# Designs tried in a protein design run: peptides against a protein of PDB entry 8YR4. Part 261

Target 1, 309 residues: chain A of PDB entry 8YR4
Amino acid sequence: PRGSPALQLVVLICLGLMGLERALNVLVPIFYRNIVNLLTEKAPWNSLAWTVTSYVFLKFLQGGGTGSTGFVSNLRTFLWIRVQQFTSRRVELLIFSHLHELSLRWHLGRRTGEVLRIADRGTSSVTGLLSYLVFNVIPTLADIIIGIIYFSMFFNAWFGLIVFLCMSLYLTLTIVVTEWRTKFRRAMNTQENATRARAVDSLLNFETVKYYNAESYEVERYREAIIKYQGLEWKSSASLVLLNQTQNLVIGLGLLAGSLLCAYFVTEQKLQVGDYVLFGTYIIQLYMPLNWFGTYYRMIQTNFIDMEN

## One batch from the design tools (peptide; made by RFdiffusion4, then SolubleMPNN)

Design b2_p29_7_s1 (from b2_p29_7, 21 letters changed)
Fold by OpenDDE base, seed 3:
Structure b2_p29_7_s1 (fold): chain B 309 residues (1-309), chain A 29 residues (1-29)
Amino acid sequence: as target 1 above (309 residues)
Amino acid sequence: SELLELLKKLTEEFLKLFNELLSTNYETD
């Protein structure tokens, strides 16, 4: 094992805390269900007060759910700082070593400050991507699988199917619409760089522009470049709103279908009133990290596009 | 292109390191 035993132990503790977060994501809705059932049954105050206190304590440990700033997530993030620093330093040293192995001809064709800026962006992008995959993507997929199993076993196979179809459709549409919008983002970034380059070139040639009294022409040319940029920015921003609305619609339809089915089974006395609240709470907990999924997939794609340019 | 391949390779090496960190803990229980 090439790492210090202390860093390996910290990684193990972080994995244990991730397992605890998965357990909390199931337990918090269950305790909330139990409170609703105890309130409905007009249970004794002592039983209700114990269940509420336990729920609030579990909710403090969980926070908002996956990707939130709960106590367990904050403790995991704190412990992970040392592992992230070790990983970042290792990646930086590998990039730096590789840059020194490159031919003198490659270095003479590039500005040293640009190469360093690309290396730093590369290191930050890799470490950010990996931290996101490990702490948000994989846990969210685990929470979806746990949810499908839980609803299939304790409710009915129809609830597991609704969660499966809703989350599969959400993930598929998130990927497909994000790949589609990447074309607009690339075109926007290319036009932004071209607009900035024109402004810099006009300002560097200030004496020539003054000599020909061409200030009005350069301003109009810059205005046309801005209008072209804003047309691409609008397409990028509108495509993001369309993604968010599509995601909201899929979650809304899944919540509607599952809530109606749960309400029906409560009316047939096959489920309790608390089970309706559990389903709604759990679906909302799954939605929060998935909304971040679209944001970070965008950030990753943006960082890769900004490195290709 | 070469930097993207380097970043991909570094991502794969990190995933291997993470799997090595996981596998070394299954041999000690």
Scores: peptide ipSAE 0.016, ipTM 0.477, DockQ to the pose 0.011
Fold by OpenDDE base, seed 1:
Structure b2_p29_7_s1 (fold): chain B 309 residues (1-309), chain A 29 residues (1-29)
Amino acid sequence: as target 1 above (309 residues)
Amino acid sequence: SELLELLKKLTEEFLKLFNELLSTNYETD
């Protein structure tokens, strides 16, 4: 068993790689700015070729394509597998020991297979939430703070204010709309369970249904339950589209305000053409992990509603 | 409210597990 010290070293390396990802998120836009400025100035090919090669290498380390992870993120994820497995096993053993400490009366009232399914869902939910908080939420909040500081210091206080207002509004609307969506999901899951229970009860009582020739009546009640479920499913799915569109509008307004302000300062010769590209590139880089926020918060809430049951 | 309390409890349990993982005091109980 590779003891506690080896896992501690892996955690420290993963934290170091997370710090490197934050540095890459600032450096990649800066090198892209420098390419645009060198192209605008008609700089010598050798200087341009080195800057492009350095940018492509930094972009390989960062990744940041839609659905593409960079080398640093992949290496961090690979190293973290051992820590995640240790944490998952520790949570599973804590849940299992707690289940053995529970009263005989609690165990006699529950099926062993249902208790194990709740424990497995609980462990998966906790481990998924923790991995999401550490690898997506905390890094994204750090990148927002770094962005506010960077734009306030190197551009103007107005750019830092635009990023602050855009990201504060984005986070606030994401939380508020997701809490609002939880009501629709709870109602959907309750109606799904009620629809499933009716189908099971009808099939278990098949002889009684057949004796009374009530087959058509049970099918119509099941159809009404499905229609009611689909009406709640539609509200849940439509509320997700509304969340994603609201997030896209907030980022679009922040990008518009900041891009117009950049363009104005470039016309006033206070900023270079590359600084316009830097702002747009950095805001789009902040949007990518934030778009996943709505998806993971949904997964977290599904797993919690599945544990409350 | 409940989700924020649950996020807080899970963050506290994670910080506790992370501190147990970082603490050299694995008390072998």
Scores: peptide ipSAE 0.016, ipTM 0.458, DockQ to the pose 0.013
Fold by OpenDDE base, seed 5:
Structure b2_p29_7_s1 (fold): chain B 309 residues (1-309), chain A 29 residues (1-29)
Amino acid sequence: as target 1 above (309 residues)
Amino acid sequence: SELLELLKKLTEEFLKLFNELLSTNYETD
């Protein structure tokens, strides 16, 4: 960016579009609330039709929420391609220059194709991590903060507290369970590499295996290695299901507590029916990017673990 | 190890550059 004013302008436009996405994430639920209230009040058709048309237009701009294919998100993604290409090329050239500065002994001890594969994995991992942090993590944290402020100001301090506690618990459990899962993923990848190496060594020594008629022995050794791998794979996959279920439980409890409190305030005529719909819609919108968080953090960890080997 | 440390440094430097870009946009408004 520092050497190209055009790329700086594109970054500024992308930041402006990210701000617009945050505004749309609040406005879309508000307009949906207003439709529900106007329907409940049996408002005139002209007022209802204008509010519905405005809602559909805002929903087209937003799409399905954060990480969806909305018009603003697509425009941001399109503009970001040039910034991503510049960043990727810069990281790739820095890795390549550093590889040329490394000792001849380091290069002689490694296959050039393995070094290039590590460099490509490194470049893709860094570029993916950066794009993910900027376009998913930071916006999601902003939407959580905006949500806490909005619910605290326009509903009641209790709603802001429920969202704060739910999201804080969700993020904490996601980090802790993901760190715990990393041990199983490392053990699985180490056993996968050992199983693959054993298969390659057996196939490279094919003539020796044939000479000793040892095919059944090599197949049984490979079967034992696969069973050991599958035992570690099961632990890794089961730990992922446990993470997803824990996340679903936390969101479910937060949604239950907030929905019951909202329903109670609607019965007390302190809130309208539309406010119940707004709360449920906004919590679901916060959940979608957070579910992607667990997926991309896994992808990043996989790429880093695959580079340690 | 050394390549991971380089990638970590590059990631940290890029995060710093992004935070600097975000902070300079907050200081220029």
Scores: peptide ipSAE 0.014, ipTM 0.462, DockQ to the pose 0.012
Fold by OpenDDE base, seed 2:
Structure b2_p29_7_s1 (fold): chain B 309 residues (1-309), chain A 29 residues (1-29)
Amino acid sequence: as target 1 above (309 residues)
Amino acid sequence: SELLELLKKLTEEFLKLFNELLSTNYETD
């Protein structure tokens, strides 16, 4: 980017669009609150129609929130294609240059097609990780902080505390359970590679297996390897379900506590009916990107483990 | 191992370039 002022300008525009997405993530729930309040008060049709039209326009700009396909997010993604292509090309050229600096002994010990496939997986993993960190992780953390501040200033401090405790517990459990799962995933991938290697070796030695009538022995040995793989696959998959269920439980408890507190304050006339809807809408909007976080962190770990092998 | 170190170095250089891009835009305002 230092050598291309056009790419620097595109990065600045993308950062400005990311700031606009943060503003939309607060404004959309506020306008939805206002619609519910105007409907409850039986406000004049002209005021209601203007607020609904404004909400739908803001919702078109936002889409589904962070990680969704809103107009602003699509425009940002479109502009970022040129930056991503420049980055990918730079990484590919650095890897290719480094491969030419490696010893002849390293090249003779590896198939060129396997080296290129590892390089391509490496470049895609790095560019994917960076794009995910910049466009999903950092924005989601910003939206959580903005949410805590908003609820602490415009609601009672108890709402800001509930959001803080819920999101902190969610993030902590996501990290801890994901680190625990990494052990099962590494064991699964190691056993998959070993099972595949046995199948390839048996098929390459087909003539020898036929000569000794050892087909039944090789099939049974392959069956044992598959059963061992499936036992590790089950542990990996079951640990994912446990992660998702734990995340769902934490969000469910936070939503329950906050919703009961909102309902209580509405009955005391300290909050309006729309404020209850705003709280629920905003918590669900924060949850959706965080659920994707666990999936992408898993994808990143898979790509790194696949490069270690 | 060497490819992982290269990928780590590339990721660190890219993070440095991104931080330098962010910091140089804050020094020019």
Scores: peptide ipSAE 0.014, ipTM 0.472, DockQ to the pose 0.011

Design b2_p29_7_s2 (from b2_p29_7, 21 letters changed)
Fold by OpenDDE base, seed 1:
Structure b2_p29_7_s2 (fold): chain B 309 residues (1-309), chain A 29 residues (1-29)
Amino acid sequence: as target 1 above (309 residues)
Amino acid sequence: SELEKILEELEKKFLEEFEELLSSVFETD
């Protein structure tokens, strides 16, 4: 935010809160480990109650679970509203200025409502992409690196290797399957536009259709276009389920390999029972933001493909 | 085609302004 020191300070505070979220992602599993170890050792109630209270407070700050946001993430999101509004307005003004620099010939060939719809989609896509990169991609990559370092140093190099291989495979498959899905989505949107154009042309030519008694023929052509669209929609939706299931399988294999290795080291008394719970909890926390990756990348691709048309 | 070029140029200008924004935040410490 050049020219607004107040917005620059808000960006710095948001970056500080993102750093605090990374610290909480390590601390919450550690405190949960400590609770399990204290329960296993039959520790005094006072020590257990303090550790549980501290864990619940850290969990309130972090959030977590399906659809629950933590206090720190909510505060970051609240502060970022002003930055996002500034960025959105800047992009809208750049698009609007660029549209006014375009030739009269470009404007005469387009409807004003189509140009505005393209500008609004462009602004939404660019602001969405940035918010996604800053608040999901970069933090998730940081949590993966922190996880590899933490498990390599405090458990064994084998745990760091399992996390590295699992996350590298997850990211690679997510990119490759998403690029593969883009083809199905482009084909779906092209067929949707063609189906819509046929319906508009049939309704605009209603008098001609009525004169030739061609209503049944136009309805059948529209039905065939819908069936063709639904076949492409099914491929798009099925490819999404395949992405989610492939991601879940990679998660399950990483969790299985690491959990078996943890259980083995606990049986050899090299790790405590709480360390088994730490690994499982931390791995599940890494995957929670990655599940949003598939949905948000789809939203971005939707907006971009809807602008290519 | 012309719209894709406009979007790519806007995305590029926006990434450049965002990198300048990030650099300006890190140069002030």
Scores: peptide ipSAE 0.013, ipTM 0.428, DockQ to the pose 0.011
Fold by OpenDDE base, seed 4:
Structure b2_p29_7_s2 (fold): chain B 309 residues (1-309), chain A 29 residues (1-29)
Amino acid sequence: as target 1 above (309 residues)
Amino acid sequence: SELEKILEELEKKFLEEFEELLSSVFETD
C-alpha cells in the first residue's frame, strides 16, 4: 500500500507470520518425531514433558495445518483485514472512476443498481482472488519446496524424489482434469441458461399458451430441457468425483511408496520410528491445502478467461 | 463433496457475476 507506512508495516508483519507458519509446518512434525523417539527410548520424564509441552505449544500456534485456524493464521487474518479494506476501497474507487468515464449511452442502456451490484461483486472477486493467491497458493508451493528440500537433506534423496514426483503428478493431473472438466461445466451453464429462458418465455406468454391449450406441450418441452440439463449436470458432477478420486489415488500411492521406504529404512536402523511418523504427518499436512487447489485453479482460470473477453 | 459442490456453485455464480462485470464495465460502445 504505497500511501500508508503503517499498512506497509502490517504487510511486512503478515509476511513474517507467513514465514513463521512455514517454519511451524516443519517444526511440528519434528517435535512429534522427537516425542515418539523419546517414548521408544524410555527417556527420563523431564525431557519427555518438556518436548510434549513444546509440541503442544507449537501445535497451538500452527493449528491443524495449512488452511486451519491456528493462532498465527488467525493473527495474520486479523492484521490483514486493514490491508484487504485498503485494497477493496482502492479497486472500488478505480471501478467507480472508470464508470464515470463511460459514455452517456452506456449509462442509459443499463440499470445503475445492477452496475453498482456488479462493481461490488468485481471488487470482492479481485480481492478474494488476490487473498487466495497470497495466502493459499504461494504458501502451499513454498511448503512443497521446503518439504522436498527437508526430506532430501535429512532423510534420503529418495524421499525428496517421492515427494517431488507425487506433488508434480498431483498438480499436473489437477490442472489437466480441471481443464477437461471446464468443458462440461460450460455446457451445463449454457443449458441451464437456455432452460431458464424457456421457462421465463413460457410464463411471459402464459395467455397465448392458454389460448392455444398448449400447456401440455410447454410442460413436455420444459421436461426435455430439464432432462438435457440433468445429463450435463451428471457429467459435471461425475467429472468432479473423478478429479477427487484421481487426487486421492496419487496421494495414496505417494504415501504408500514413502511409508514402505521409511519402514524399510527403520528396519535397517538407518531411521528411527519417529521418522516414519514425521513422514506421514508431513505428507498429510502438504495434502490438506491441495484439496482446495482444484477449485481455486478453476476460479483463477475462469477469471483470466473472463478478463480476456 | 457437498461443501465442494456449494463452493463450485458459489464460484460459478461468482464467475458468472465477474463475467457480467467485465462485460458490463469493458463493453465500450
Scores: peptide ipSAE 0.006, ipTM 0.361, DockQ to the pose 0.017
Fold by OpenDDE base, seed 2:
Structure b2_p29_7_s2 (fold): chain B 309 residues (1-309), chain A 29 residues (1-29)
Amino acid sequence: as target 1 above (309 residues)
Amino acid sequence: SELEKILEELEKKFLEEFEELLSSVFETD
């Protein structure tokens, strides 16, 4: 926001808090590793109690990781409300000014309340998309890179390679399957609009339908339109289940390969029991925000296609 | 179609303003 130094400072503080969240995403698994190692070694109570207290404090700051309700994430979200309100108001005013520049013929062909509802949905979709990209997608990509570097340096190059291959395959399949699903969703929404238009036209022509005793014919046409819609809805929903199952399989295979390699290195005394727990905890923390990505990309596409109407 | 173009232009302008916001934050240091 070039016009408000106060909002620029709030953005800088939010970026600093995002950096702190990245540090917490590495530190929390490390402290959890240290607790498991201290418990295994039967360390003195004072060292264990200090490490547990420090872990619980860091876990309070982090919460569940990226996209969770941790203290740092809540503070960032609270500070960002003013930036989001400034952005939303700017987008709303830009849409409203553009609507006033449109031809009278465009305004006469559409109900003003429908245009306003589409504009509000558009503003909410764009502001939501950007907030999701900045606070979930970019941070998750950063956490993946940090994870690859950390595992390559402190474990073995093989762990960094497993995380790299697993996350690269996960992201590639998520994009490819989501682009494939977009075709089914567009076809579903086109058929939904056609079904709704037929229902509206039949109800507007109710007197004519009643005059010709065509009620049974209009009901049967509406039933056929619903059956066609449900066939496309099933394909859209089944394609989502296929996406989620494919994602789960890729993460499961990566977790299996990495967990077996960790267990092997623990048996050779090259790694400690806590390092096995660290790997599993960090992979689960990477998976959680990536699963939300597939759901949010669905929400964006639904909102954009709801605006083609 | 015109509304999708308006949204794509809004998204593009918003990304450009966000990049300008980021650049203005990094150029002031």
Scores: peptide ipSAE 0.014, ipTM 0.434, DockQ to the pose 0.012
Fold by OpenDDE base, seed 5:
Structure b2_p29_7_s2 (fold): chain B 309 residues (1-309), chain A 29 residues (1-29)
Amino acid sequence: as target 1 above (309 residues)
Amino acid sequence: SELEKILEELEKKFLEEFEELLSSVFETD
């Protein structure tokens, strides 16, 4: 926000809080490892109690990972409200200005309520997408890179390679399957609109339909349109389940390979029992925001395809 | 179609301004 030094300071504080979230995402698994190792070694109660108290405090700050209701995430979200309001107002004014520059023929062909609904959906979609990219996508990519570096330096290069291959395959399949799903969703929405338009036209011509006793014919035409819609809806929904299952399979294979390798190194006394727990907890923390990515990208695609109408 | 193109252009301009804002925040320290 070039015109308000106060909003620039809020953005800087939000970036600092995002950096703190990245540090917490590494520290929380490390402290959890240390608790497991201290329990295994039967360490003195005073050392264990201090480490547990520190872990619980760090876990309160972190919450349940990226996008959870942790204290740092809640503070960031609270501070970001003013930035989001500024961005939303700017996008809304840009859309409104552009709508005033459009031809009179374009405005006469559309109802003012439809134009306002499209403008509101557009503003919400753009503002939502941006907030999502900044607070979920970029941080998740950073956590992946930090994870690869951490596992490569402190464990073995093989762990860094497994995380790299698993996350690269996950992201690639997510993009490819999502692009493939977009075709089914467009076809579904086009058929939904055609079904709705036919229902509206039949209801607007209700007197004519009633005069010809064509009510049963219009109901059967509407039923056929619903069956066609449901066939496309099923393809869209089934493609979503396929995406989620493919994602779950990739994460499951990465978790299996890494867990077996970690268990092997623990048996060879190269790693401790706590290191096995650290690997498992860190992979699950990476998976949570990536699952949100598939959900929010779906929501964005909904809102954009719902504006074609 | 025209409105989607406008929204894609607005999204692109906003991403460019956001990247410029991020770059300006990192260049000013």
Scores: peptide ipSAE 0.008, ipTM 0.432, DockQ to the pose 0.012

